# Peptides against a protein of PDB entry 6EJA, part 52

Target 1, 276 residues: chain A of PDB entry 6EJA
Amino acid sequence: VEYMPANPVRIAFVLVVHGRASRQLQRMFKAIYHKDHFYYIHVDKRSNYLHRQVLQVSRQYSNVRVTPWRMATIWGGASLLSTYLQSMRDLLEMTDWPWDFFINLSAADYPIRTNDQLVAFLSRYRDMNFLKSHGRDNARFIRKQGLDRLFLECDAHMWRLGDRRIPEGIAVDGGSDWFLLNRRFVEYVTFSTDDLVTKMKQFYSYTLLPAESFFHTVLENSPHCDTMVDNNLRITNWNRKLGCKCQYKHIVDWCGCSPNDFKPQDFHRFQQTARP

## One batch from the design tools (peptide; made by RFdiffusion4, then SolubleMPNN)

Design b2_p13_2_s3 (from b2_p13_2, 5 letters changed)
Fold by OpenDDE base, seed 3:
Structure b2_p13_2_s3 (fold): chain B 276 residues (1-276), chain A 13 residues (1-13)
Amino acid sequence: as target 1 above (276 residues)
Amino acid sequence: SELEESEALLREE
C-alpha cells in the first residue's frame, strides 16, 4: 500500500530552457505537470521564439509562471547559478504559491518516481534535502571540476583566469546539478547573511558548472548539514562516449561532459517506475 | 544506487 500523506507537499519545479526545442519542452511539461504543483520557467534571453511559446503555456495554467527577467546563459556558466538563486528568491516572494520543495528539471534529467510516489516520499521526508554527491575522491573531483581554477563568465564565454584556492575551513562537495531542496534550506540560501553563504556565493560566481557543487557545499557546511540525503531521485541519461568530447571548448576554457537529452520513449521511465 | 548518474567531470585543455 502506497503511503498517502495527510498534508502532501507541493513542489516548485524550476525549468531553465533555451534554444528552439519547443516540442521537447512541451512533452516534458506534459509529463511532469500536476495541478497541485508550481512551475517557474526561465527562458534564455536569446531564445525569443521559445519564450513566446512558454508564455503561451503559462497563460493556460494558473500554476505556471515565466520569469520576468531573462539571462543569457552558456554551458558551464556561472550565470546558471545566478538563475537558480534569483528563481529561488522569486518563488519565496510568491506568497500565493505555498511550495514545500524546489526541484530543477531539464530534458536530460527526470524524477525516477511517479508524481504520487514523489509526493508521498517527499511528504515523509519534508525536512530533508536531496543532493547526489560524486561518491569518489574529493580531491580528484575538485581537480576535474576545476574548482581550484578561477573562471569569469564574459561575452558568452567562460574564461579561465588562473588558479585559486578553496576557502579555508570549507568542505567542498558536489556531483549532480539536479537537486531537491526543501523550502527551509532555500530560505537559508536566499536570505542568510552569514559568512558561509556570503563567501560561497562569491566563490561560486567565478566557478565553472557552479550548480554541481554550490548547494552541496553550502548545505554540508551549514547548520542544516544533517538534512542532507545523498540521492537526488533522478534518472539521467549519461553517455560519456557522446557527452565527453570537449564539445564546449568554444565557450569554455575547459573540457567537460554533459548528459544526453531524454527521448520521448524515456518518459516512460518516470511514469512507470516502481522503484522505491 | 538506483540512479543512472555520472559526474560531469572536466579536464584541462
Scores: peptide ipSAE 0.021, ipTM 0.600, DockQ to the pose 0.102
Fold by OpenDDE base, seed 5:
Structure b2_p13_2_s3 (fold): chain B 276 residues (1-276), chain A 13 residues (1-13)
Amino acid sequence: as target 1 above (276 residues)
Amino acid sequence: SELEESEALLREE
């Protein structure tokens, strides 16, 4: 028996998808779909087949929409953050979708809770933002993330142009690019014209893997800093043996790690992982 | 928590 909140939160799930993994997307969609939530799907500009498939799904469900704009994104590219930010703006402008939380998903990451558990939990902590921090030395994190380096996304490549300084007075943080953000914070990020948001949007437009740090950094330096919870309530399929081989060096002037999509044989991880 | 979470650690070229 799950606790039923009096005013359950409604979630805007944002999916950024690419390639031809229609069946995998379908499986994920079925696993996370609920009539009370909202689903906003961005399909990579180059993935026309997948786009057609997703459009078909969106026509079948009133709470599923596809971005009318499409970006060509690359691993580690600053454009991924742009995709999230634009999606956030779109979702805030959808007055007919009263969502309370923004959650991004991929085939490599799932919420560790059932829908009922997740809704109950978020309903209790609806004023909180859930961002998982790296939990290491901050200076090391900055160095390893290349935050002190200037990158330019151009011609499907992340070019390292040189060094840069972290803005003074800013406490940089980051970790997972999978997060749960409440509507209030999303509104702040989207519409605030304060110096923090303005500078960080500019700063992270030249940042490698910006989604792993942007929201953390903005939140912790904002008036909403007390709402941070160091947990993203996710199970991520990490296999560093496979995901840390500089496989993206041809795209990015940096070596990084990436998670792997969940496979049927990975299902046991959902059963073995304890809930927070 | 026992979440299987990890962040990407980048390496310089």
Scores: peptide ipSAE 0.023, ipTM 0.610, DockQ to the pose 0.099; fails the geometry check
Fold by OpenDDE base, seed 2:
Structure b2_p13_2_s3 (fold): chain B 276 residues (1-276), chain A 13 residues (1-13)
Amino acid sequence: as target 1 above (276 residues)
Amino acid sequence: SELEESEALLREE
C-alpha cells in the first residue's frame, strides 16, 4: 500500500563504480535520480575516464558528489568495505545532507520499487535495517564465503594466507552485499568504539567479499539487532551460469560468483512488484 | 521468494 508520508525519508545512494561503464552508470543514475535524495559516487582509482565523466555529472546536480578520495578496489577485495565505511563517515559529516537511509548501488542490481514506493515504505519503517540473508545453513555459508579463511588484499590481489577462526561469541550472518541501512545504524558502525565494531572491522579487513557479511554480522550482534529485516528490496541480475565459473582466480585465491550488469533488455524486470 | 537473492557462492580452489 502506498501512502504519502508526512515526513518522507531521504536516501543517500552510494555508488561504487569502475571501468568504462559510463553508459550503464548514466542509465542507472537516470533511473534512480530524485531531487530529494543524495548521491555519493566513488570511482575506482584506476578509472580516470569514468571519474571525469562522473565529475561532470556531479557539477550539474547539487545533490550529487564524488568522493575526493579514490581506492583501487578488486572483486572480492576487503577494500570495498573500507570504501563503504569511509563513504558512511563522509556522509555523516555532511551536515547539509540530511539523509535517513544509506543505500549502496551498482549496475548489477536495482531497487524493485519506484521512488514513491520506496520512500513510502522506508518512511513507514524508518527504524529498520534491510539486509538479505543467505537463507542457507550457516556453517555452509561460512565455508562457501571463506569466512574461516584469512585473506590479504595486496597488489590488486586477494591472497589466501591460511585458516582462521570466527571470533568467539559472534553470530556470523550474511548474504547480499546490497543493503538499506538507517542513519542511526550507520552512525553506530561509524563511531562506535565497542568491542563488536572494533573486532569486526579488524576481522573483515582480512575477509573476502566483506560487504556480504560485515553489516549483517555487526547488526545482529549489536544493540540494534531487533531492527533487522531480511529483505533488501532488490532485484539482481543473477545468472549463475554466467557468473559462476571461477572467472576471478586471477585476482582472488578463491572461486566465486558475481552478478551481471543490467542491460536495457533487463528493464522489464525492474517493473516487477514484490511485497516486503 | 519474490526477491532474487544476490549471494556469491564461493568455492575453494
Scores: peptide ipSAE 0.021, ipTM 0.600, DockQ to the pose 0.078; fails the geometry check
Fold by OpenDDE base, seed 1:
Structure b2_p13_2_s3 (fold): chain B 276 residues (1-276), chain A 13 residues (1-13)
Amino acid sequence: as target 1 above (276 residues)
Amino acid sequence: SELEESEALLREE
C-alpha cells in the first residue's frame, strides 16, 4: 500500500498554451486532472480558437480557470517569465484555492509520477523546491544560454543588443524551465522587495529563455537556498534531431533546442525512466 | 540527481 499523507498537498498547475493544440491539451488535461488540484491556464493572445476551447473546459470544472489577461509570447521571449510571475500573483490572490505547490506544464512534458505518488512525495517534502540544474560547467552554461547578452523583446522578436555583466555577488544557475515550487517560495518571489528579487526581475526582463534560469538563480541566492532539490520530477520529450535546427532563428537572435510534444508512441518512455 | 534528463543549451549564431 502506498503511503497516504494525512495532509495531502494540493497543486496549482499552470498551463501556458498557444496555437491549435486543442487535442494535445485535452489529452494532457485528462492525464493530469484531479478534483483536489487547481488548473490555471494562459492562452496566447493570438490563439482565439484555443482560448474559446479552454474557456469551455473552465466552465465545466470549478477548479479550472483561465487568465483574464493574455500575452502574446514568443519562443524564448522574456514575456514568458512575466506570464509565470503574473500567474503566481493571481494564484496567491485566489483565497478560495488553497494550493501548496506551483507546477508549470506544457504538452512537451509530463510529471514522471502518478498523481498519488506525486502527492505523497510532495507532501513529504512540502518545504522543498524542485529545480533541475544543467549539471555542466556554469561558465559554459552562461555563455550557451546567452545570459551575458542583453536581449530586448519587441515586435515579436528577441533582439540581441549587446553584452552585459552578471550582477555582482550573484551565483547564476539554471537548467530546465519546468519546475515545482512551494507556495512559500512563490510568495517570496512575488512579494519580496529585497535587492535580490528586485535586481533579478530587472535582469531577467532582458533575458532569453528566462524561465530556465530565473527561479534557479533567485532561489540559490535567497534565504530559501537550502530548499533546493536538483530534480524537477519531469519527463521531457527531447529529440535533438528534430528540435535543434535553429527553427526559431527568425524570431530570436539566438539558436536553441525545443522539446517535442508527446505522441502516443512516446509514452513507452514513462516505463523506462527512473523515478525517485 | 536521481533523474537523468536531457537539457539543451542555446548556441550563439
Scores: peptide ipSAE 0.018, ipTM 0.588, DockQ to the pose 0.098

Design b2_p13_2_s4 (from b2_p13_2, 5 letters changed)
Fold by OpenDDE base, seed 4:
Structure b2_p13_2_s4 (fold): chain B 276 residues (1-276), chain A 13 residues (1-13)
Amino acid sequence: as target 1 above (276 residues)
Amino acid sequence: SEIEESQALLEEE
């Protein structure tokens, strides 16, 4: 029997979607939908068909909204972080949506727990933030991520402009771009005017794959650093053989891997994933 | 086994 918390957390799920993967999105949405949670969906500016489909869904559910603004994002683009940050701000301004956690999802990942399990777990650890670190040498990570390189997102491309230094006194970290953040930390990221947040927002405006590192770095260097849990409570369908082919070189001046979308046949693996 | 969480790759020099 699953533990039922007295004050269950409510989750704001943020979905950043693009293309024509309406069926995949629908499948994922159905899998994660619950009446007690909130769903905020950003559809790429270029994905008009998908946008129409998502709008239709949003009209059917009171706890589903679509961003009134839309960005044209590219793989690895800094604009993806902007999308999350703006979504966070929007969600904080939605006073009628009392969410406790921010969770971003894509078709490439899935929570490792059932809704009840997830809610129970997060309700117990509502003061924690869940960010999965790379678990490797940090210097290698910096190099691998190109964090010591300056990128500019322009004309649907991430241009590598040159080298840059990591800001002094900042412990850079990162890993997964899928995270679970509590409202308090989201508030901090959104509204803080301290030097850390200000500098990091600036720094990551010129960063490749910023979502893989921004929140980690901000959290670990913030007054909230003790709230970090090195787990994102999800599984990602990684297949390096398929996903690591520098397939995005035409978009970014860097190489990268991408996780695979989950297929229905992959769902059985959820039960096999290690849980916190 | 550890799962790679980062999407970035080093460019082959």
Scores: peptide ipSAE 0.067, ipTM 0.716, DockQ to the pose 0.120
Fold by OpenDDE base, seed 3:
Structure b2_p13_2_s4 (fold): chain B 276 residues (1-276), chain A 13 residues (1-13)
Amino acid sequence: as target 1 above (276 residues)
Amino acid sequence: SEIEESQALLEEE
């Protein structure tokens, strides 16, 4: 018997898309679309064809909107965090969209639960935030993430400028850049003027892959720290042999990995509660 | 086994 919540949560899905992955996006959208949820889509500034396609979709559904602003994002760029933060602000200002959770998605990442299961789960744990930590040595994490290095995003490149120190008194954490955040925490991140949020926004403006660490670090050092759950309810198809070849050195003064795209058959299997 | 949480690599790798 599946749990049926009396007051089901409504989800704001934020999609950050680029390139010509229209088919992948369409498949993703069809798979996650529900009339009770909200979909806010950012299309890379350089992806005009994709933008036109997404706009067409948004006109067909009242609960689908496209960001009126567009950023040029790069792999590992600090601008990705800016995109999320701005989208959060926009969503909070949309008074006609009473969402309870913020969830980011890409074509390479899928929820492992059906809509009903996801809604039931989040409705039961509506006061929690779901971020998956790396679960390893934190010092190693800092080093491999380059958190002790200063980066500047400029001219579609992440320039490594030099070394930096982690702010004193801050417990840095991170892992997956896919998260499920409740509205209350999003409000805190968006509108708080405390030293933590202010300093972290500044710090992560010069950070490589900021979304993998920013929300974790802010949450764990905030008054909301007790709401963290070490699970993002996602699956990402990783293949280090194929995806970890320093393929982004032309964009970033660092090496990184990329996940593999899911195939339709994989997605369908996972929606049927199959967990790898 | 098919899930990794970080995309970054060490400089020496």
Scores: peptide ipSAE 0.027, ipTM 0.632, DockQ to the pose 0.124
Fold by OpenDDE base, seed 5:
Structure b2_p13_2_s4 (fold): chain B 276 residues (1-276), chain A 13 residues (1-13)
Amino acid sequence: as target 1 above (276 residues)
Amino acid sequence: SEIEESQALLEEE
C-alpha cells in the first residue's frame, strides 16, 4: 500500500468542532498536522472560547484557517451539511490551497493510516471517492434514517413535520458521515447545476443526519458513480450499548446513536486497528 | 463489519 508517489496528494482536512474540546482538538491536530496539507476549521457559533483558541492556532500556521462564518449546529441537524457544503465552496475558492482530497474529522473518528500511508494510498487512488455504506437493507436504512420524513431545523431543534417521498429515479444510499472525497467530485457537488445536485441539496436541507446520506446518494446517481469505494478508511469508537438510548430526543424528533470520543490511550491503535 | 455506520435509530428500537 505504501509507496513513494511521484505527485503526492494534498489533503484539506475539515474539522467541525464545538464545546470545550480544546484538549481533544489539540491532540488530534498534533496527530494529523503536516506542512503539505491544509486545515479548515469551523467552530460552532456558540463556542467562543474554543474559537479564540483555534484562531490562535491558525495564526501560527499558514496552512490552517478558520471559517469566517460560524453556524450553530445541532446533532442530526441539516445545518451540518450546510457547513460542509460551504466549507467545500470556500476551499475551492482558495486558489492558494491546491488540495486534492476533502477529509472531515472529529474526535470520535480517526484515519487508520499514518500520514505517509494515507497519502500514498490516496495518491494511488486519487480518482476515487471513499464513502462507507450501511451494508444493510436499503428500505430499512431509509426508514431508520427517516429519509421518508420531512424535518425542519429551527430553534435548535429538528422538527418532524410529516412524511415525504423519495425523489423518483434516485437510488438512495448512505452510512458513515465520515468520508474522503476527491476535488473533482467536490467541484461537481459545489458548482453543478444539474437536476440531481439541485434536487438533492433541496431534499437534504430538510433531512435528519444529512451527511450520512447526501454524498453517497449524489455520488451514486451522478456521472461520477463509478468512482465510489465502499470504505472511509476510518476507525470509530462505537459502543452502541452506551450510545444508543435516544439521548437526542430533546433535540430531534428522532432517536439516534453517538460514538465515543477517543482517549489518549486509544491513539496507539489507530495504526494497527481496522474497523470491525 | 459488526458496527453499523449510521447513527439513526428507529423510534421503535
Scores: peptide ipSAE 0.119, ipTM 0.756, DockQ to the pose 0.127; fails the geometry check
Fold by OpenDDE base, seed 1:
Formats: structure tokens, sequence, C-alpha cells
Structure b2_p13_2_s4 (fold): chain B 276 residues (1-276), chain A 13 residues (1-13)
């Protein structure tokens, strides 16, 4: 018998989708949908067919909404962070959606726990934030991520403009761009006017793959630093043989890897993954 | 083994 919390947490799932991922999205949605949670979906500005499909879904469920604004995001683009930040603001302004946790998802990842397990776990640790760190040399991470490089997103391209310095007094961290953030920390990121949040928002507006580092860095340097847990409670379908071929050089002045969408045959991996 | 989560790989050659 699983532990049933007296005050179960409610989750705001933010889905950022693009292209022809309708089938994958449908599978993921069916797998993660629950009446007690909330789903906020951003569809890429260029993905009109997908947008129509998602709108249809949102009309069928009261706890599913689509962003009224749409961004044209590119892989590695700074605009992805903007998408998350704006989504966070929107969700905080939705007074009729009393969510406790923010979780971002794509068709390439799934929570490693069942809904009941996830809710029970998060209800027990409702004051914590879950971000997975790279677990390597930090200097190497900075170089590999290009955090000491200045990027400009313009005309569907990430232009590398030159070198930059990491802000003084900031401990940079990062790893996964998949995270579980409690409402309190999301409120801090969204509404704080302190130097940390202000400077980091500016810094990361010129950053490659900003979501892999922004929230880690802000959290660890904030008054909320003691709430960090080095685990994102999910599995991503990584296949480096297929996904690490510098396939984005035409879009970004950097090389990177992309995860693969989960297929039904991949679901057995969830049973093989160690769960916290 | 730890799963690699970072998508960044290399500088553009």
Amino acid sequence: as target 1 above (276 residues)
Amino acid sequence: SEIEESQALLEEE
C-alpha cells in the first residue's frame, strides 16, 4: 500500500512541443494525465498543425491550457528560457490553478515514478527543488556549455559573438534542463528584484542552452540554496550514437546532442532505472 | 552509471 498524503501536491506540467510530434505528444499526455494536475502547453510558433491539435485537446479538459503566446524557438536558443519564464509567470497568475510544483516535459523524457509515487514523494518533500547537476569538473562544464561565450539569438540562429566573463561571486552550476521546482522558488524567480535574479536573467538571455544552467545557478546562489536536491526524478532517452552528430551547426554556432523521443518499446527502461 | 543530461558537446569547429 502506497503512502497517501493528507495534502497531496498538485503539479503544473509545462510541455514545450514543436514539429510533427503529435503522436508522441498524445502518448505522453495519456501517460501523464491526471485530473488533479494541470497542463500548460506551448506550441512552437511555426507548428500550426500541432497547435490546432493541442487546442482541440485543451478544449476537452478543464485542466489543460495552451499558451496564448507562441515563440519560434530553436535548439539551444535563449528563447527557450524565456518560454519557461513566461510560462511560470502565467501559471502564477492563474489563481484557479493551485499548483505546488512546476515540471517541464518533452516527448523525450518521462517521470521515473508513477503518479501516485511522484505525488507521495513530492508531498513529503514539498519544500525542495529537484535539479540534476552535471557531476563533473565545473570548469570543464563551463567550457563545454559555452557559458564563457556570448551568444545572440537572431533570425533563427544562435550567433557566437565572443567571449564573456562569468559574473563575480556567482557559483555556476547546471546539467539537466529537466527540473522539478516548487511554487515558492518559481515565485522567487518570477518576481524577485534582487541583484542575483536580475543579473542572471540578463546573463542567460545571451546563453546557449540556458535552461540547463539558469535554474541551478539561481537556486544555488539564492536564499533558497538549501532546498536543492541533485535529482530530477526522470529518465531521458539518450542515444548518443544517433543524437550527437553536431546536427545543429546550421542553427547554432555550437555542437550538441539531442535526446530521442520515447517509443512504446522504450518503456521497459523505466522499470530498470533506479528510483530515488 | 550516471546518465549524461547535458546537451552541449563541443565548440563549433
Scores: peptide ipSAE 0.030, ipTM 0.660, DockQ to the pose 0.115; fails the geometry check

Design b2_p13_3_s1 (from b2_p13_3, 5 letters changed)
Fold by OpenDDE base, seed 5:
Structure b2_p13_3_s1 (fold): chain B 276 residues (1-276), chain A 13 residues (1-13)
Amino acid sequence: as target 1 above (276 residues)
Amino acid sequence: DYEYEGFDGRGDL
């Protein structure tokens, strides 16, 4: 028996997909699809086959749309944040989609709760934002993330240009690039012209792995700072032994970690996993 | 292991 809220939240799922993982995407989509939610899918500019497949799906469901624009993103690229920000703007401009929460997904991350549980939970905490922090030494985080370094995304590479300083008065935070953001905060990020949002958008346009830190940092320094919950309700297939070998040094002037894609058999484990 | 370990950053080259 699950609690049924009187005014259940509706979720805008933003899927950023690339490559040839059509079958995995299909399985994931089926697992998360619900008629009351909205699905906005960005397909990498280079993934034309996948794009065609996703377009076919979008034609079958009224609550599924594909971004009319497509970016060529790279691992760790600043353009990933641009993708999210543009998607947020698009979703806010879709007046026929009354969503309450923004949730990003990929094949490397999955919600740990059923739809009913997720909706019940978010309906109870509809004024909160869910961002998972690193939970370690912040100075170490800054160093390891390269936040004190200036990067430029150009020619499918993240070029390290030099050192930079963290803006004064800004409490930097970060962790997971998977988050659950309420509409109010998304509106703030999208349309605010205050100094914080303006400076952070500029700062993070030259940041490696910007999605792991941008929303955390903006939220914690914003008037919405009291709405943060240190949980993203996700499980991620982490294997640092395999994923932390500087495998992306050919496209990024930095060493970072990457989670593994989920396998079909992994979906069964999601139902058995709970995280505080 | 399906638990997030904190951050994806590793360090300088």
Scores: peptide ipSAE 0.030, ipTM 0.692, DockQ to the pose 0.540; fails the geometry check
Fold by OpenDDE base, seed 2:
Structure b2_p13_3_s1 (fold): chain B 276 residues (1-276), chain A 13 residues (1-13)
Amino acid sequence: as target 1 above (276 residues)
Amino acid sequence: DYEYEGFDGRGDL
């Protein structure tokens, strides 16, 4: 059921982009842009041309900003989580941007709802956090994600250093690295000094694909655990047959999968998809 | 298909 909320939520969209996604970024931006939301864009440190393009866009819109800092990120790299965490801090410090939800986006994952539907939905459930879990055996998840392995991101590579233990007393979970987090939880993740947040930040700084598990794990083990909804309200262009060929072994000492970027023709399908 | 299958992890080398 959709309704017009009296106090509609405002969304901070965080886009982490690299050079090859110029056209995709433009499509995504056009699709998601709304004057009532905020857009914070991180451009990979190596993507200078894209950075210049994005800067031009940011100058045209008061609700679009580009990170003044730039990281060199790799597929599966721990630095991606650092990027999100830093962006969260930045967004919380932007007092002129009163956002209620944090949403990350890429060209490979698209919201399944229109802006109005999304806003209405999130306004109704403004106290909830939306993370999609893997939906499989957790032990298998740990093994497949390599969470029991220690990784070091260095020189544009994720080096596998050895085995490690999952922190005691922590229930690990994960799934999609595309999430919708409310401001309150983002504040907790950003500023809490409790043992959970501290340990998890440390743990996941040596983790492969950290964004697929960090927020899930922190949330489920936190005082905010009751706010979790196992849904990220997204559709992914996911084709494991094409995307799971261990194609990243030259970057990461692990085998992983990658979703495909959406094509323009794919966007029409999103409007027809009926998912709760 | 346009369905998320859980996670990007594949496995050990």
Scores: peptide ipSAE 0.029, ipTM 0.689, DockQ to the pose 0.551
Fold by OpenDDE base, seed 4:
Structure b2_p13_3_s1 (fold): chain B 276 residues (1-276), chain A 13 residues (1-13)
Amino acid sequence: as target 1 above (276 residues)
Amino acid sequence: DYEYEGFDGRGDL
């Protein structure tokens, strides 16, 4: 028997999609759709076909919207963080969408719980933020992520410009770029004018894979630091042999890994996966 | 294998 909260949280799902995987997106959307949640979809500027498809979907559901702005994002690009930040602002300005949690999703990972379980869990821990850390040597993380390197996104490429220092007094952390953030923290990130948020937005505008570290770092160094839970409630399909081939070297002056997208055949494993 | 981490960094070229 699942706990049914009296005041269930409502989730704003942010989907950042690209390419022509309309059928895959449709499957994922159907899997995560619920009438009580909200879905805000950003389609890459270059993915016009997908954009048309997503618009068609959005017209069918009142709780599905597509970003009126579109960015041309690249793997590892700083613009991905910009996309999230702008989406957060948009969602906060949507007064008709009373969401409690921000969750980003892709085909690379899914919540490990059913909707009811997820809602129950988040309703119980509505004051917490769920960010999964790398769980390894932080110095190694910094090196491997290139956080001590300056990158510039330009011409669909992440150019490595040189070395940089981590801002003094900042404890850098990171891990998964899939997170569950409560509205309170999203408000803080969006509207705070303190030195932390200001500096980190600047810092991460020149960062590779910024979403894997920005929210972690901001949270842990913020007045909200005590709200961090080292878990993103996700299962991610990792195959390091396939995902760590430096496949994006043509886009980024760095070597990274990428999780594999879930296939329809993988959905049956959700119920079998260990829960946090 | 399924993991809960999304650490994508690998290193310098």
Scores: peptide ipSAE 0.028, ipTM 0.672, DockQ to the pose 0.526
Fold by OpenDDE base, seed 3:
Structure b2_p13_3_s1 (fold): chain B 276 residues (1-276), chain A 13 residues (1-13)
Amino acid sequence: as target 1 above (276 residues)
Amino acid sequence: DYEYEGFDGRGDL
């Protein structure tokens, strides 16, 4: 019997979708949809067909909304972080959506728990933030991520402008760009005017794959650092052989890896897994 | 459990 919390957390799921991912999105949506949660969907500015489809879905469910603004995003682009930050602000301003956790999802990174398990778990740990770190050599992480390089997103390309230094006094960390953040931390990231948040927003606006490191770094250097849990409650379909072919070199002046999308048959496995 | 490999690309061009 699953534990039923007295005050169950409600989740704001943020989906950033693009291209022809209609089927993948539909599968993901069906798998994660629950009436007690909220779904905020950003569709790439260039993906008009997908946008129309998502709008149709949003009209069918009162707890599904589509961003009125749309970014043109690219793989590894700094604009992805901007998308998350703006969506966080939007969600905080939606007074009719009392969410407790912010969760981003894709078809490549799926929750390993059932809704009941996830809600029970997060309700027990509602004051925690779940970010998965790389768990390796941090210096290697910095080099491989290109955090010591300055990038500019312009004309659908990430231009490498030169070298830069990591800000002094900042402990940089990162890993998965799929996270579970509590409302309090999201409020801090969104509205804080302290030097940490201000400088990190600036720093990461010129960063490749910023979502893989921004929230980790901000959290660990913030007054909320003690709320970090090194787990994002995800199963990621990593296949280095398939995902590490420098396939984005035409978009980014860097070579990186990406996870692979899960197939529908994989979802059943996730529901059977209590822990990663 | 899973191992994060997202950052372990080729890096520099």
Scores: peptide ipSAE 0.030, ipTM 0.702, DockQ to the pose 0.677; fails the geometry check

